# Ledger of designs, part 84: peptides against a protein of PDB entry 5VZU

Target 1, 271 residues: chain A of PDB entry 5VZU
Amino acid sequence: GRTLEDIFHEHMQELILMKFIYTSQYDNCLTYRRIYLPPSRPDDLIKPGLFKGTYGSHGLEIVMLSFHGRRARGTKITGDPNIPAGQQTVEIDLRHRIQLPDLENQRNFNELSRIVLEVRERVRQEQQEGGHEAGEGRGRQGPRESQPSPAQPRAEAPSKGPDGTPGEDGGEPGDAVAAAEQPAQCGQGQPFVLPVGVSSRNEDYPRTCRMCFYGTGLIAGHGFTSPERTPGVFILFDEDRFGFVWLELKSFSLYSRVQATFRNADAPSPQ

## One batch from the design tools (peptide; made by RFdiffusion4, then SolubleMPNN)

Design b2_p16_3_s1 (from b2_p16_3, 6 letters changed)
Fold by OpenDDE base, seed 4:
Structure b2_p16_3_s1 (fold): chain B 271 residues (1-271), chain A 16 residues (1-16)
Amino acid sequence: as target 1 above (271 residues)
Amino acid sequence: GPLTISEAELTIHKMK
């Protein structure tokens, strides 16, 4: 039977061949598109910009991180054989924070899976409810034929009387112990570890994270066949690093900010 | 680093 090593070598040969075919075919026809850095907003989780990451076996990829209200987006600047440039490799829902368990329970993939799938179901329910409100709102602009409702007579309901008994019962205000909203510790990093069985190309990922959010990653076959969204976790490590856990694929991608300063890379001011 | 078997499996899984 084929060993896992045989499958690996065959797959590596295929990827090298594909890379060679793509490079050789496009050597004579390069299309360049100018990319502008997204404008930074005060409410952005981190500064938007270019990040470098490892995506599967395809090597180093460049992703643009941008913020769109309560959503963040990773857009591929570099394409691969599966997902072309300009596609949204990750979509992050900043409404749905993932709370990681303690460090011991973070090693349990099934616990992370449970947490993520519960959030996925909530997101699905919210999308179904929001779809109904958008549908019902269009139907009610039927012409209000202002039929003049006839003036039904003012029935004088009678003035019933006065009895004022002042029963004093001084029910003690039960101390509603305001559950102290644990101040959202904006900035204390939580210890972070990948679950057992989640593969990472680099073991040198940050061992502390700031925040995690629910997100979806794009997966597809070669030539962008059968594209689908798979659930995952966006992990903000710091201002310059984030990760994505691909839940179903049991993989982790680390992204680091491109530290290059670009002159004249800002989007032109909207006229 | 060298590609791991898990990375190859991940890519094969995305190709299916």
Scores: peptide ipSAE 0.029, ipTM 0.698, DockQ to the pose 0.051
Fold by OpenDDE base, seed 5:
Structure b2_p16_3_s1 (fold): chain B 271 residues (1-271), chain A 16 residues (1-16)
Amino acid sequence: as target 1 above (271 residues)
Amino acid sequence: GPLTISEAELTIHKMK
């Protein structure tokens, strides 16, 4: 029978061949698009810019990290056989921090899965509630047709009745101690390890992370067929490194800042 | 075809 290794090698060869076919198709008609680096903002989690993923046999993948208020985006600068260049490979919700457990429990994929899926459900609820508020606000401007109808007047009458007493039941407001979100210690990285069964092509990933956020990654079949968003975890290691855990795919992607100085790569000032 | 990132496809093949 085919070994898993044989299947992997065959598939790797297919992906290399597909990459070759795609690149070779472009050799005859290279459209160069200038990429501008996003301007840095004070509120950006880290400096935006180009990051490189090292994906073994796929070679170098380039992603642009950019910040959009409480959202971050990874945009593919390099395409692959599944996802073309210009697609948003990752979308990060900076409102939804993921708290990793202790280092021992970080090895448990089911624990990470539970945490991420709970956050995913909160994000879905917030989207549904925000969708309802936007829907209800538009409905009420029915044109009040000013129907003019007219007249009359009358008067009566009075009656009285009575007394019922002021029961004082002073129900003490139970102090719902809002669990103060302990200000996540912004400074000290926590020990980091991938869960068992999450594949990293490179075992040389940072063993300390600063913070994690909920996000979604884009997945597709070959030729960008049936694209969908899958839940994941954005891992900020440092100013120059981040990762993404693809939860459903049980995969980890590591990205490192491109340290190359690009002359004239700054976005033109909005005129 | 499988719904993956190109890396994850290779991972899925290793995990099957």
Scores: peptide ipSAE 0.028, ipTM 0.719, DockQ to the pose 0.039; fails the geometry check
Fold by OpenDDE base, seed 2:
Structure b2_p16_3_s1 (fold): chain B 271 residues (1-271), chain A 16 residues (1-16)
Amino acid sequence: as target 1 above (271 residues)
Amino acid sequence: GPLTISEAELTIHKMK
């Protein structure tokens, strides 16, 4: 049988060949696009900007992280043989926080899978309901000519009587100690470990995370064939690092901020 | 060591 090493070498040769073909074919038709850094907003989870990460066997990838209300997006700055530059590699729903279990249960892939799939189902339900509300809201603005319904005189229903029995029973108010939902301490990092069987290209990932969110990742075949969105977990480690767990693929991508300062990279002010 | 690719990386790039 072919070894994993044989498969790796064949795959790397194919990727190199594809990269060469694309470079050679587009040499006469290279479209250069200026990249602008998105403006930072006070409500942004972290400063938007360029991040470098490992994306599959292609190695180094550059993505732009941007915030769009309650959504975050990772946009490919570097294309690959599967997904061209400018595509949204990850879409994050900041409405759907994922709570990771304790460190022992974080090693269980089935537990993470359960949590993510439950959130995916909620997102699907909300999309169906929001589609119905947008549909129903347009139909009901028929002009209800409010015909003035005539004031029917409501009859004086009678004065039934007095019975006054005073029963005292002093039931002690059981102090329902409202378990104060401890405000999820927005600032304390929790211990983090990848589930068993999730592949990481580097074992040197942060062992603490700030928060996690539901998201989807884009996958495609060579030449952007059969593009689809797969469920995953966005993991915020700190101001300069985030990860994405590709659930179905059992893969982890780590992204680190590009610390380079770019001159004239700010988006032009909307006129 | 030899360069290794995970099955997951192959899946991302080789949708069979």
Scores: peptide ipSAE 0.028, ipTM 0.704, DockQ to the pose 0.046
Fold by OpenDDE base, seed 3:
Parts: C-alpha cells; sequence; structure tokens
Structure b2_p16_3_s1 (fold): chain B 271 residues (1-271), chain A 16 residues (1-16)
C-alpha cells in the first residue's frame, strides 16, 4: 500500500508541478488588470480593502473585502491552483449573525456545527419563500386582451348619505413590544477559541472576537474543477482582522489588513 | 468533495 510518506511525496510533486504550470503560463500572455479599492461607506462593518490571508499550501493570499448592503464579499486578488483570481472566496450574510457559546462550549465542534447548520436552514427557507413570491407575481400577467368596451355615459345622481356618528372605538394601540435590541455592546469582544479539531496554521489568532456571521466559502479541485460553496463562519476580530471557519473542512483562515497605502487606488468617480 | 491543495496537505499532516 502507499505509505503516508509516499502520499506526501506524490502530493509535494503535484504541488511543484502545479506551481511550474502556473508560472509557465506567464511566459506567453500576462494580462494586467487595475484593481480599485472599494469606497468606504458609513454603514460598512469595517473599512473595505485588501487583506492578506495565510491558509493552506498556497501561502499568502490577498483578498479584497467589500460590502454590498447586508452582504460582505471576499474576492481573490491572488489566484491559486484551485481557485483563480477574481473569484468570490467568501460570501458573508450580515443578516444572519452567529452567536458563539461560552468559551468552554466553543471548544465543542458539534455545537458550532449545530449553530451554523440551523442558520443555513433558515437562509434556505428564506430563499424558497422569496422564490415563491416571485413565481406567483409572474403568473397574473396574462395578456388582458384589451376588449374595447364602449364608453357608455351614465350620468346619475348625488344621493346624500347620512351622518354616521363617529364611534370612538378606542382601539388600544397594542404595544408592539419592540424587542429591545439589546444595545449591541459595541465595545467588548467575547472570548474566542477555535473548536477542537479545527486546524489553524498558526495558533497566533485573536483570543477575542467582536461578532460572527454566517457565510459560505468557495472550494474547488485543481484547475477550478467541481467548484462548490461550503458553510462557514465569518469572525470579526477587529477593524484590521477577520477569520473564516470552513465548517466542513474543519479549517480556519486568518486575514489581516494590508497596511500599505496605495496611491491612486480609488475608483474613478462615476462620470 | 474536491480537496483543495491545502486540505490535502492538512490531511497528510494530520495523518503523520
Amino acid sequence: as target 1 above (271 residues)
Amino acid sequence: GPLTISEAELTIHKMK
């Protein structure tokens, strides 16, 4: 049988070959694309921009984080052997906040898995309901044949309907107990630890997080084969750091803001 | 699913 060492050597040879193929493709046609930084909006969860991630054998990844209303997006600036540049590596649903348990229960992967899968099911239900409303709305535009029914001129009369007394039905305004949005204690991050069995390349990740959201990550085989979206957790640590827990992969990616100032990186004003 | 290169490496590393 193949030894673990044989599998490791074969995999390392494949990595070297993929790197060689990828670099050799540059010899014939380099296409340069200018990347513009997205404008910052007041409602953005954090300042949009470039983040560097360290995950997998690919080493350093660069991702553009951008905000699109109630969604955030990570777009690959660097390609890898699996996923080319320009793909959306992560898609975050800012409507679906994930509440992490206490620090003791955060070590339980099954608890995190339960929480994420419950949110995934809600997102799926909302998508199905929204699909039905869009379907029923299209069915009623049957072509109303404009039958030209003739303009009969009926004129008739001004009847003085009587003084119906104002019934003071004092309908008590049912106090819609506005579920007191517990003021998001904006300031204090909760203690954070990765679940047991989630792999991190570095144990040097923030041990406190500000908030978490449901999201999906893109995975694919070599050459972008069989691309699929897997469930995950976006972890906001601070203004300059976020993580992504790949639930099915049991892996964690840490992203840190690129501190380099780019001159003339702003999008041209729409003329 | 298709293992990313990173997953394959992590799998090999966990198997050592």
Scores: peptide ipSAE 0.026, ipTM 0.705, DockQ to the pose 0.035

Design b2_p16_3_s2 (from b2_p16_3, 6 letters changed)
Fold by OpenDDE base, seed 2:
Structure b2_p16_3_s2 (fold): chain B 271 residues (1-271), chain A 16 residues (1-16)
Amino acid sequence: as target 1 above (271 residues)
Amino acid sequence: DDLTISEAELTIHTMK
């Protein structure tokens, strides 16, 4: 039988061959697109921009991170044999924070899987409910003919008076100090470790993260065949580093900010 | 750096 090593070598040869075919085919018709850096907004989780990462077997990937209200997006700047440039490799839902457990439980892949799948189900429910509200809201603008309903007379409700005595009993209201959920201190990093069985190309990933969010990643076969979204976790480490855990792939991609300053890369101000 | 393909990546690339 073929060993996993044989399959790995065959797959790597295929990826190299596909990359060579694509690059050689593009030599006949290179479409150059100017990349504009997204403008930074005050409410952006981190500064938007270019990040470099390792994407599965494809090696070095460049993505543009951008913020769109309660969503973040990673857009491929580099294409690969599976997913062309300009595709959204990751979509992050900033409404759905993932709370990581302690380090002991973070090593359990099944625990992470449970947490992510529960959030995925909530996101699906919210999408279904929001679809119904948008549908029902259009139907009810039938013209309310304001028929002037006639002035029904003020019935004089009667005066009944009686005397009941004020019993004193001063039961002290126990101040149920609602433990104000201390706003999870947005600044303290928590210890971070990958679950057992999640592959990382770089063991030097940050061992502390700021926050995590639910997201989806794009996967496809060679030539962008059968593209689909898979569940994952966006992990913010710091201002210059984030990761994505591909749950179904049991893989981790680390992205680091491209520190190069690009002249004239700012988006033209919307006139 | 040995490019390790996860079994899951191999499975996706062999099934697609």
Scores: peptide ipSAE 0.024, ipTM 0.664, DockQ to the pose 0.040
Fold by OpenDDE base, seed 3:
Parts: structure tokens; C-alpha cells; sequence
Structure b2_p16_3_s2 (fold): chain B 271 residues (1-271), chain A 16 residues (1-16)
């Protein structure tokens, strides 16, 4: 019977061969596209830019992180045998924070799964409600046949007067107990550990995280077959590092900022 | 860096 080692070896050979075929097919039609770095905005969660992923047998992957209001996107700069360059490998919903439990409960994959699936269900409900409001608004523009009913000049009826009785109804301002926005403890990150059974290529990941958000990751078979979005967790560690937990795949990807300075990488100013 | 294929990658490849 094939050993697990034989299966891994054959699969590694297939991936290397596929990479070789993809790189060799470039001999005939390389389209070079200039990549511009996204402009940094003050409201961006971290500085946008290039990040290197150290995940998978695919080796080094480059992802562009960009911010789009309450959404962040990871766009593949490097393609792989499954997902071509230019695809959105991750989409992060910055409206939907994931609250990690204590360090003991973070080891429980089922607890993380529960938290993520609860957020996924909220996102689905919000999308359904917003779809209904957009649907009902379009139905009422039936073509009002503009019947040209004539301009009858009805008259000036007069300006009756000023009686100004100031009813003093001193409605006590109900103390809207401003739910004390617990000051976002901007400073000290939460202790972080991967759940048991989540694979990481390297155990050298940050053991403290700043914030987590709901997101979706793109997965596909070889040649971009059957592409689908799977639920996950975006983990912000610091200004230069983030992770993504692929919930269904039980895998973790670490991304680190590319420290290289690119000259003339800024988008041309809109003329 | 041992080119280890993750079980997740094997799963993606076996879904052919």
C-alpha cells in the first residue's frame, strides 16, 4: 500500500511539476502589469502594502493588503496552482470583530468554530435584510402616466394669528446611559494560541494579538476549479504581521510585511 | 525549511 510518506512525496512532485509547467508556459506571453501600492489613509487599521505569506507547500506567496472603508482585502500578487494572481484570497469584515476567549478556551477548536459561525450567521442576516429593502424600493416606480390635469388657480386664504402659549412640558431628558464604550484598550494585546488541530507550518507565530475580525478566504482546486469562500478569522498581531485562520481547512497562514522600499510604487495622482 | 505538505493541502488535492 502507499505509505503516507509516498502520498506526500508524489503530491510534492506534482506541485513542483505544476509550478515548473506554469513558469515555463510564461515563455510565450508574459503580460507585465504595474502594481501600485494602495495609498495609506488615517483610518486604515494598519498601513496597507505587500505582505509575504509563509503557508503551504506553495512556498512564498505575496499578498497586497488594502482597506476599503469597513472592509479589508488580501489580493494575490503571486498566483499558485489553485488560485491565480489578482484574486482576492481573503476578505475581512472590519464591522465584525471576533472576541477570542481566554488562553485555555482558545485551544478549543469547537469554541472558535462556534464564535465564527455565529458571526457568519449575523452577516448572512444583515445581507438578507439589506436585500429586502433594496427589492421593495424598486417595485413602486410603476409608470405613473402623467395625466396632464389642468392648472386651476385656487385662492389666497388668510394668515390667522399668533397665539404663542409656551407649554413648559419639562420632559426630563432620559439619561441615555451612554453605554460606556469600554475604552478600547489600545495598548496590551491579548495572549494568543492556535486551537488544537489547527495546522501551522511554523510554530513561530506571535503569541499576542491586538484584534480579530471575521473574514472569508478563497479556496479552489488546481486550475482554479470550484472556487468557494470559506469562513475564517483575520488576526492582527501588530503593524507588520497578521494571520488568517482557515476554519474549515483547520489551517493558519502567517503574513509578514515586505520591508523592501519600492521607488515609484505610488499610484499616479488622479489628473 | 522542510517542504511539508499540510494535511489541509492534501485535502484540497484529494477533492479532485
Amino acid sequence: as target 1 above (271 residues)
Amino acid sequence: DDLTISEAELTIHTMK
Scores: peptide ipSAE 0.025, ipTM 0.678, DockQ to the pose 0.044; fails the geometry check
Fold by OpenDDE base, seed 4:
Structure b2_p16_3_s2 (fold): chain B 271 residues (1-271), chain A 16 residues (1-16)
Amino acid sequence: as target 1 above (271 residues)
Amino acid sequence: DDLTISEAELTIHTMK
């Protein structure tokens, strides 16, 4: 049978061949597009910008992280054989925070899978409900025929009276112990570990995370065939690092901020 | 640094 090593070597050969084909075929067809860094907003989870991922055999990939209200997006700046540049490799729903269990239970892939799939189902329900409201609102602009509804009269009905008595009943105020919403400790990271069976190319990932969110990752075959979005978890480690757990693929990708200062990389102010 | 393709990345790329 083919060993994992054989499959690895075959895949590496295919990737090298594809890289060679792309490099040789496009030698005369390089289109350059200027990329602007997205402006930072006060409500952004972290500063938007360029992040680098290392996908081993694929080498260095660059993504642009940007914020769009309650969504974040990772846009590929570098394409690969599967997903071209300009595609949204990850879409993060900042409405749907993932609560990681304790460190022991974080090792259980099935538990993470359950949590993510429950959130995925909620997101699907919200999309279906919001789709129905948008559909019904357009139909009712029937012409308001201005029927002059007649001035029906002013009936004066009367003043009646007075008395009823003062009953004292001193119902005890039941102490509704307001369950103190533990203030979301926005500052202290929680211990983080990948589930057993989730592969990371780099075992040197942060062992503490700030926040996790539901997201979807884009996957495709070579040449962007059969593109689909798979469920995952966006892991915010710090201001300069995030990860994405590809749930169905049992993979983890680590992204680190590009620390290079770019002159004139800011988007021109909208005139 | 052994360039180990995780089986998962092989899956991203081997979706035939």
Scores: peptide ipSAE 0.026, ipTM 0.675, DockQ to the pose 0.060
Fold by OpenDDE base, seed 5:
Structure b2_p16_3_s2 (fold): chain B 271 residues (1-271), chain A 16 residues (1-16)
Amino acid sequence: as target 1 above (271 residues)
Amino acid sequence: DDLTISEAELTIHTMK
């Protein structure tokens, strides 16, 4: 049977060959597209911009992080054999915070999986409910054909039925236990460790995170075949570093801000 | 730098 090592070597050879094909295509017809840095907004979680990440065997990748209200997006600037440049590699829902457990329970992949899948189900329910409200609102503009239906007569107003007594139903005020919104400790980093069985190419990841959010990552076969969204966790470490845990893939990607100053990389002012 | 691909990464890439 093929060993895992044989499969690995064959796969690495295929990746190298694909990278060679892609790089060799660059020699013939390079279309340069100017990339603009996204404008910073006051409500942005961190400064948007270019981040460099290690994505498994693909090596160094460049991702543009941008903010879109309650969503963040990672857009591939560098393509790989699976996902071409310009694709949204990650989509983060900033409405759905992931609360990591204590450091001991963070090592449990099944606990992280449970937490993420519960949030995924909430996101799915909210999408279904919002889809129904948008659907029902369009249906009722039927044309009011004003048919002038005729003046039929004033039938009479019969009588005064009697005295029903006011029952004092003393409805006890049910204590709505206000689920204490745990104050978003925006300032103090939480100890962070990857779950057992989550692969990181580099064990040198930040051991403290600020906050986590639910997100989805894009995965595909070679040549962008069968692209799908997989659930994951966006982990904000600091102003210059974030991670993404690919839950189904049991993989972690670390992204660090590109510190290079780009002259004239500012987005053109919206005319 | 040993390119360690996890079994999971292999699975991603073998999903043809």
Scores: peptide ipSAE 0.027, ipTM 0.679, DockQ to the pose 0.058

Design b2_p16_3_s3 (from b2_p16_3, 5 letters changed)
Fold by OpenDDE base, seed 3:
Structure b2_p16_3_s3 (fold): chain B 271 residues (1-271), chain A 16 residues (1-16)
Amino acid sequence: as target 1 above (271 residues)
Amino acid sequence: PPLTISDAELTIHKMK
């Protein structure tokens, strides 16, 4: 039978071979594409830009974080043997906050899983409802053959007069109890810990988070085989750090801002 | 197959 050591050695050989194949492909055809940094907008959750993943032994994993209204995306700048460069590794729905429980209950993976799957189901329902409205709207444009019925001159019916009785209907302004948007306590981070059984490469992650959002991550086999999106949690730690919990994989990826200044990295102004 | 090489390496690291 294969020993655990044999399986380990075979997998290490496969990883080294895949890395070698991937690097050797550069000898034949290198396509250089200029990458522009996305412009910062006032409504962006944090400054967009390049982030370094600390989770991969592929080497330096670089992701571009960008904001698109109520969505954020992480785009791979570095490819790997599973997911090529230019793919959206993470997609974040900024409409769907994840409320983390207290620190004790954050250790429970099943509690996090419940919360994420409830949000996933809401997102699925919203997509189904929006699909039905778009479907019913298209069905009513049957080609009305507008037969040109001749313009009969409708007569000028006379201007009846100005009876201005001011009905004092004192409609009580129904107190729309503005659900007090609890002022997003923008200041104090919540204590944060990974659930038991979620794998991190490094225990050196921020122990406080500002906010969390529902998102999906892209996973694929070697050579981008069977690509699929899995549910996860985007965790904003601070202006320069975010994480992603891959729920189904029970893994955590930490991303830190690339502090390098890039000259001429701004997108050309639309002419 | 591992869904990422990072997962493969995490799997390898857990097998040690």
Scores: peptide ipSAE 0.026, ipTM 0.704, DockQ to the pose 0.039; fails the geometry check
Fold by OpenDDE base, seed 2:
Structure b2_p16_3_s3 (fold): chain B 271 residues (1-271), chain A 16 residues (1-16)
Amino acid sequence: as target 1 above (271 residues)
Amino acid sequence: PPLTISDAELTIHKMK
C-alpha cells in the first residue's frame, strides 16, 4: 500500500508540476492588474487590507479583506491551481454571528457542525423570503381604484347591563425580572480551540477569539472546474488575525495582516 | 517531523 509519506510526496509533486504548468502558460499572457487597498470605514469590523494565510495544501496565500455593509469578503490576490486570482475565496455574513460553546464543547466537531448548519438554514430562509418580498412588492402597485363601498349603517346592538361583583384577589405580580441578555460584551475574548479532526497546518493559532460569523468558502477542481460554495466559520481573533473553518473539508486557515506599507496603493477617490 | 498530509488536505486535493 502507499504510505502517507508516498501520498504526500506524490501530492507535492503534482502541486509543483501544476504551479509550473500554470506559470509557464501565463508567461505568454501575464495580465498585471493593479491592486488598490480598500478605504477604511468607521463601521468596519477591523481595518481592511492584505492578509497572508495558509490555504490547505497549496501553502501561502494572500487575500484582500474588505467590508461591504453587512458582508465581508476575502478576495484572492494569489491564484492557485484551482482558484484564480481575483476570486472571492470567502464571503462572510456579518448579520449571522456564531456563538461558540464552552471550551469543552468546542472540541466536538458535531456541535460546531450543528450550529453552522442551523445558521445556514436561517440564511437560506431569509434569502427565499427576501426574494418573495421583492417579487410581491412589484406586483401590487396595480391601481386598485378603491371604489368607495357605501357605508352600511351599523345597527345599535343593545346595552346589556349586569352586575358582576369585584373579586379582590390580589395576586402579587411576581416580577419576572427578564434577565436582560447582557449585550455580549464585544471586547472580551472567548477561549478558542479547534474541534477534534479539524486540520491546521500550524498549531500556533490564537487561543482566544473576539467573535465568529457564518460564512462560505469557494472550492473548485483543477483549472477552476465545478466551483462551489461550502459552509464555514469566520473567526475574528484580533485586529490583525482572522481564521476560517472549512466545515465540510474539516480544515482551518489562519490569516495574518501583511504589515508592509504600500506607497500609492490607496484606491482613487470616487470621482 | 516528516511532512505529513492531513486527511483534510487529501480531501481538498481530491475535491480540487
Scores: peptide ipSAE 0.029, ipTM 0.696, DockQ to the pose 0.044
Fold by OpenDDE base, seed 5:
Structure b2_p16_3_s3 (fold): chain B 271 residues (1-271), chain A 16 residues (1-16)
Amino acid sequence: as target 1 above (271 residues)
Amino acid sequence: PPLTISDAELTIHKMK
């Protein structure tokens, strides 16, 4: 029977062939677009820039990390057979921090899955509520047709119904113990390990992370067929490294900052 | 069609 290694090798050959076909088709018609590094903002979680994916069998995979208020985005600079360059491979919701369990429970994929799916449900609820508020605000500008209502007469309103005594129902204010948002200790890294059954192409991932956030990743078939967003976890390791756990794919992608200095890569000042 | 972040991940997914 074909071994897993045989299947992987056959598939790697297919990928190389696909890459060769694509490269050969474009060889005569390469349009180069300048990529500008996003400007750093004071509120950016880390410095935005180019990151190298270590997971790619296609060789060098580059993602641009950028910050957009309470969202971060990973944009593919390199395409693959499934997802072309310029697509947002990951979208991170910086409002929805994921608290990883202890190191023992981090090995449990079902625990991580539970945590992520609970956050996903909150994000869906917030989107539905925000969608309703945006919908209701547009409806009330009906045209005030000023129809002149005719002056119908003063019918006499009748008599005094009796003195119902006010019952002092002293409803004790139930102390809604506001779950104190533990101040995000931005400083101390926590031990990190991938859940059992999550694949990493590189076992040499950081064993300490600073913080995690809910996010979605883009998946597609070959030729960008049936693209969809799947839930995942953005893991900030340090200033130069982050990961993404693809929950449904049970995969982990590690990204490391490209340390190359790019001359003139700064975004043009908005004129 | 197979869905993945890349064809490499599809391979890994098929191997599981």
Scores: peptide ipSAE 0.030, ipTM 0.720, DockQ to the pose 0.042
Fold by OpenDDE base, seed 4:
Structure b2_p16_3_s3 (fold): chain B 271 residues (1-271), chain A 16 residues (1-16)
Amino acid sequence: as target 1 above (271 residues)
Amino acid sequence: PPLTISDAELTIHKMK
């Protein structure tokens, strides 16, 4: 029977062959697109910019992280055989934080899966409700026929009287123990570990994260066939590192900021 | 050992 090693070697050979075919066929037709760095906003979770990922047999990938209100987006700068350049490899919903359990329960893939799928269902419900409000709002511009509302008369309802007594009943103020909303400690990192059975190419990932969010990752077959969005977890480690857990694929991708300073890479001011 | 989904399996899973 084919071993996992045999399957890996065959797949690596196919990817090398594909890379060779692509590089050899496109040698004469390289199109260059200028990329501008997104402007930083004060409300951005981290500084937007270029991040490098080393995941999968494709080697080094470059993504642009950008912020769009309550959404973040990873856009592929480098394409691969599955997902072309310019596609949104990850989309993060900054409205939906993922609260990781304690470090022991973080090793349980089923617990992470439960948490993520519950958030996925909420996001789906919110999208359905928001779709209905956008549909109903357009229908009511029927012409306001100015029907002259007839002046119905002021009935003078009467002045009834005086008396009711001052019952003193001293109801004790029940101590509503205000459950102190623990201030979201925006600064303390939580211990982080990948669930058992989640593949990481590199065991050297940060063991502390700042926060996590629900997101979706783009997957497709070779040639961008059957593209779909799968649920996942965006993990912010620090200002320069984030990860994405692909839930259905049971895989982890680590991204690190490109520390290169670019001159004249800022977006032109909107005229 | 838990079979780490090899990069091959990840790409095969993206191809299915």
Scores: peptide ipSAE 0.026, ipTM 0.676, DockQ to the pose 0.041

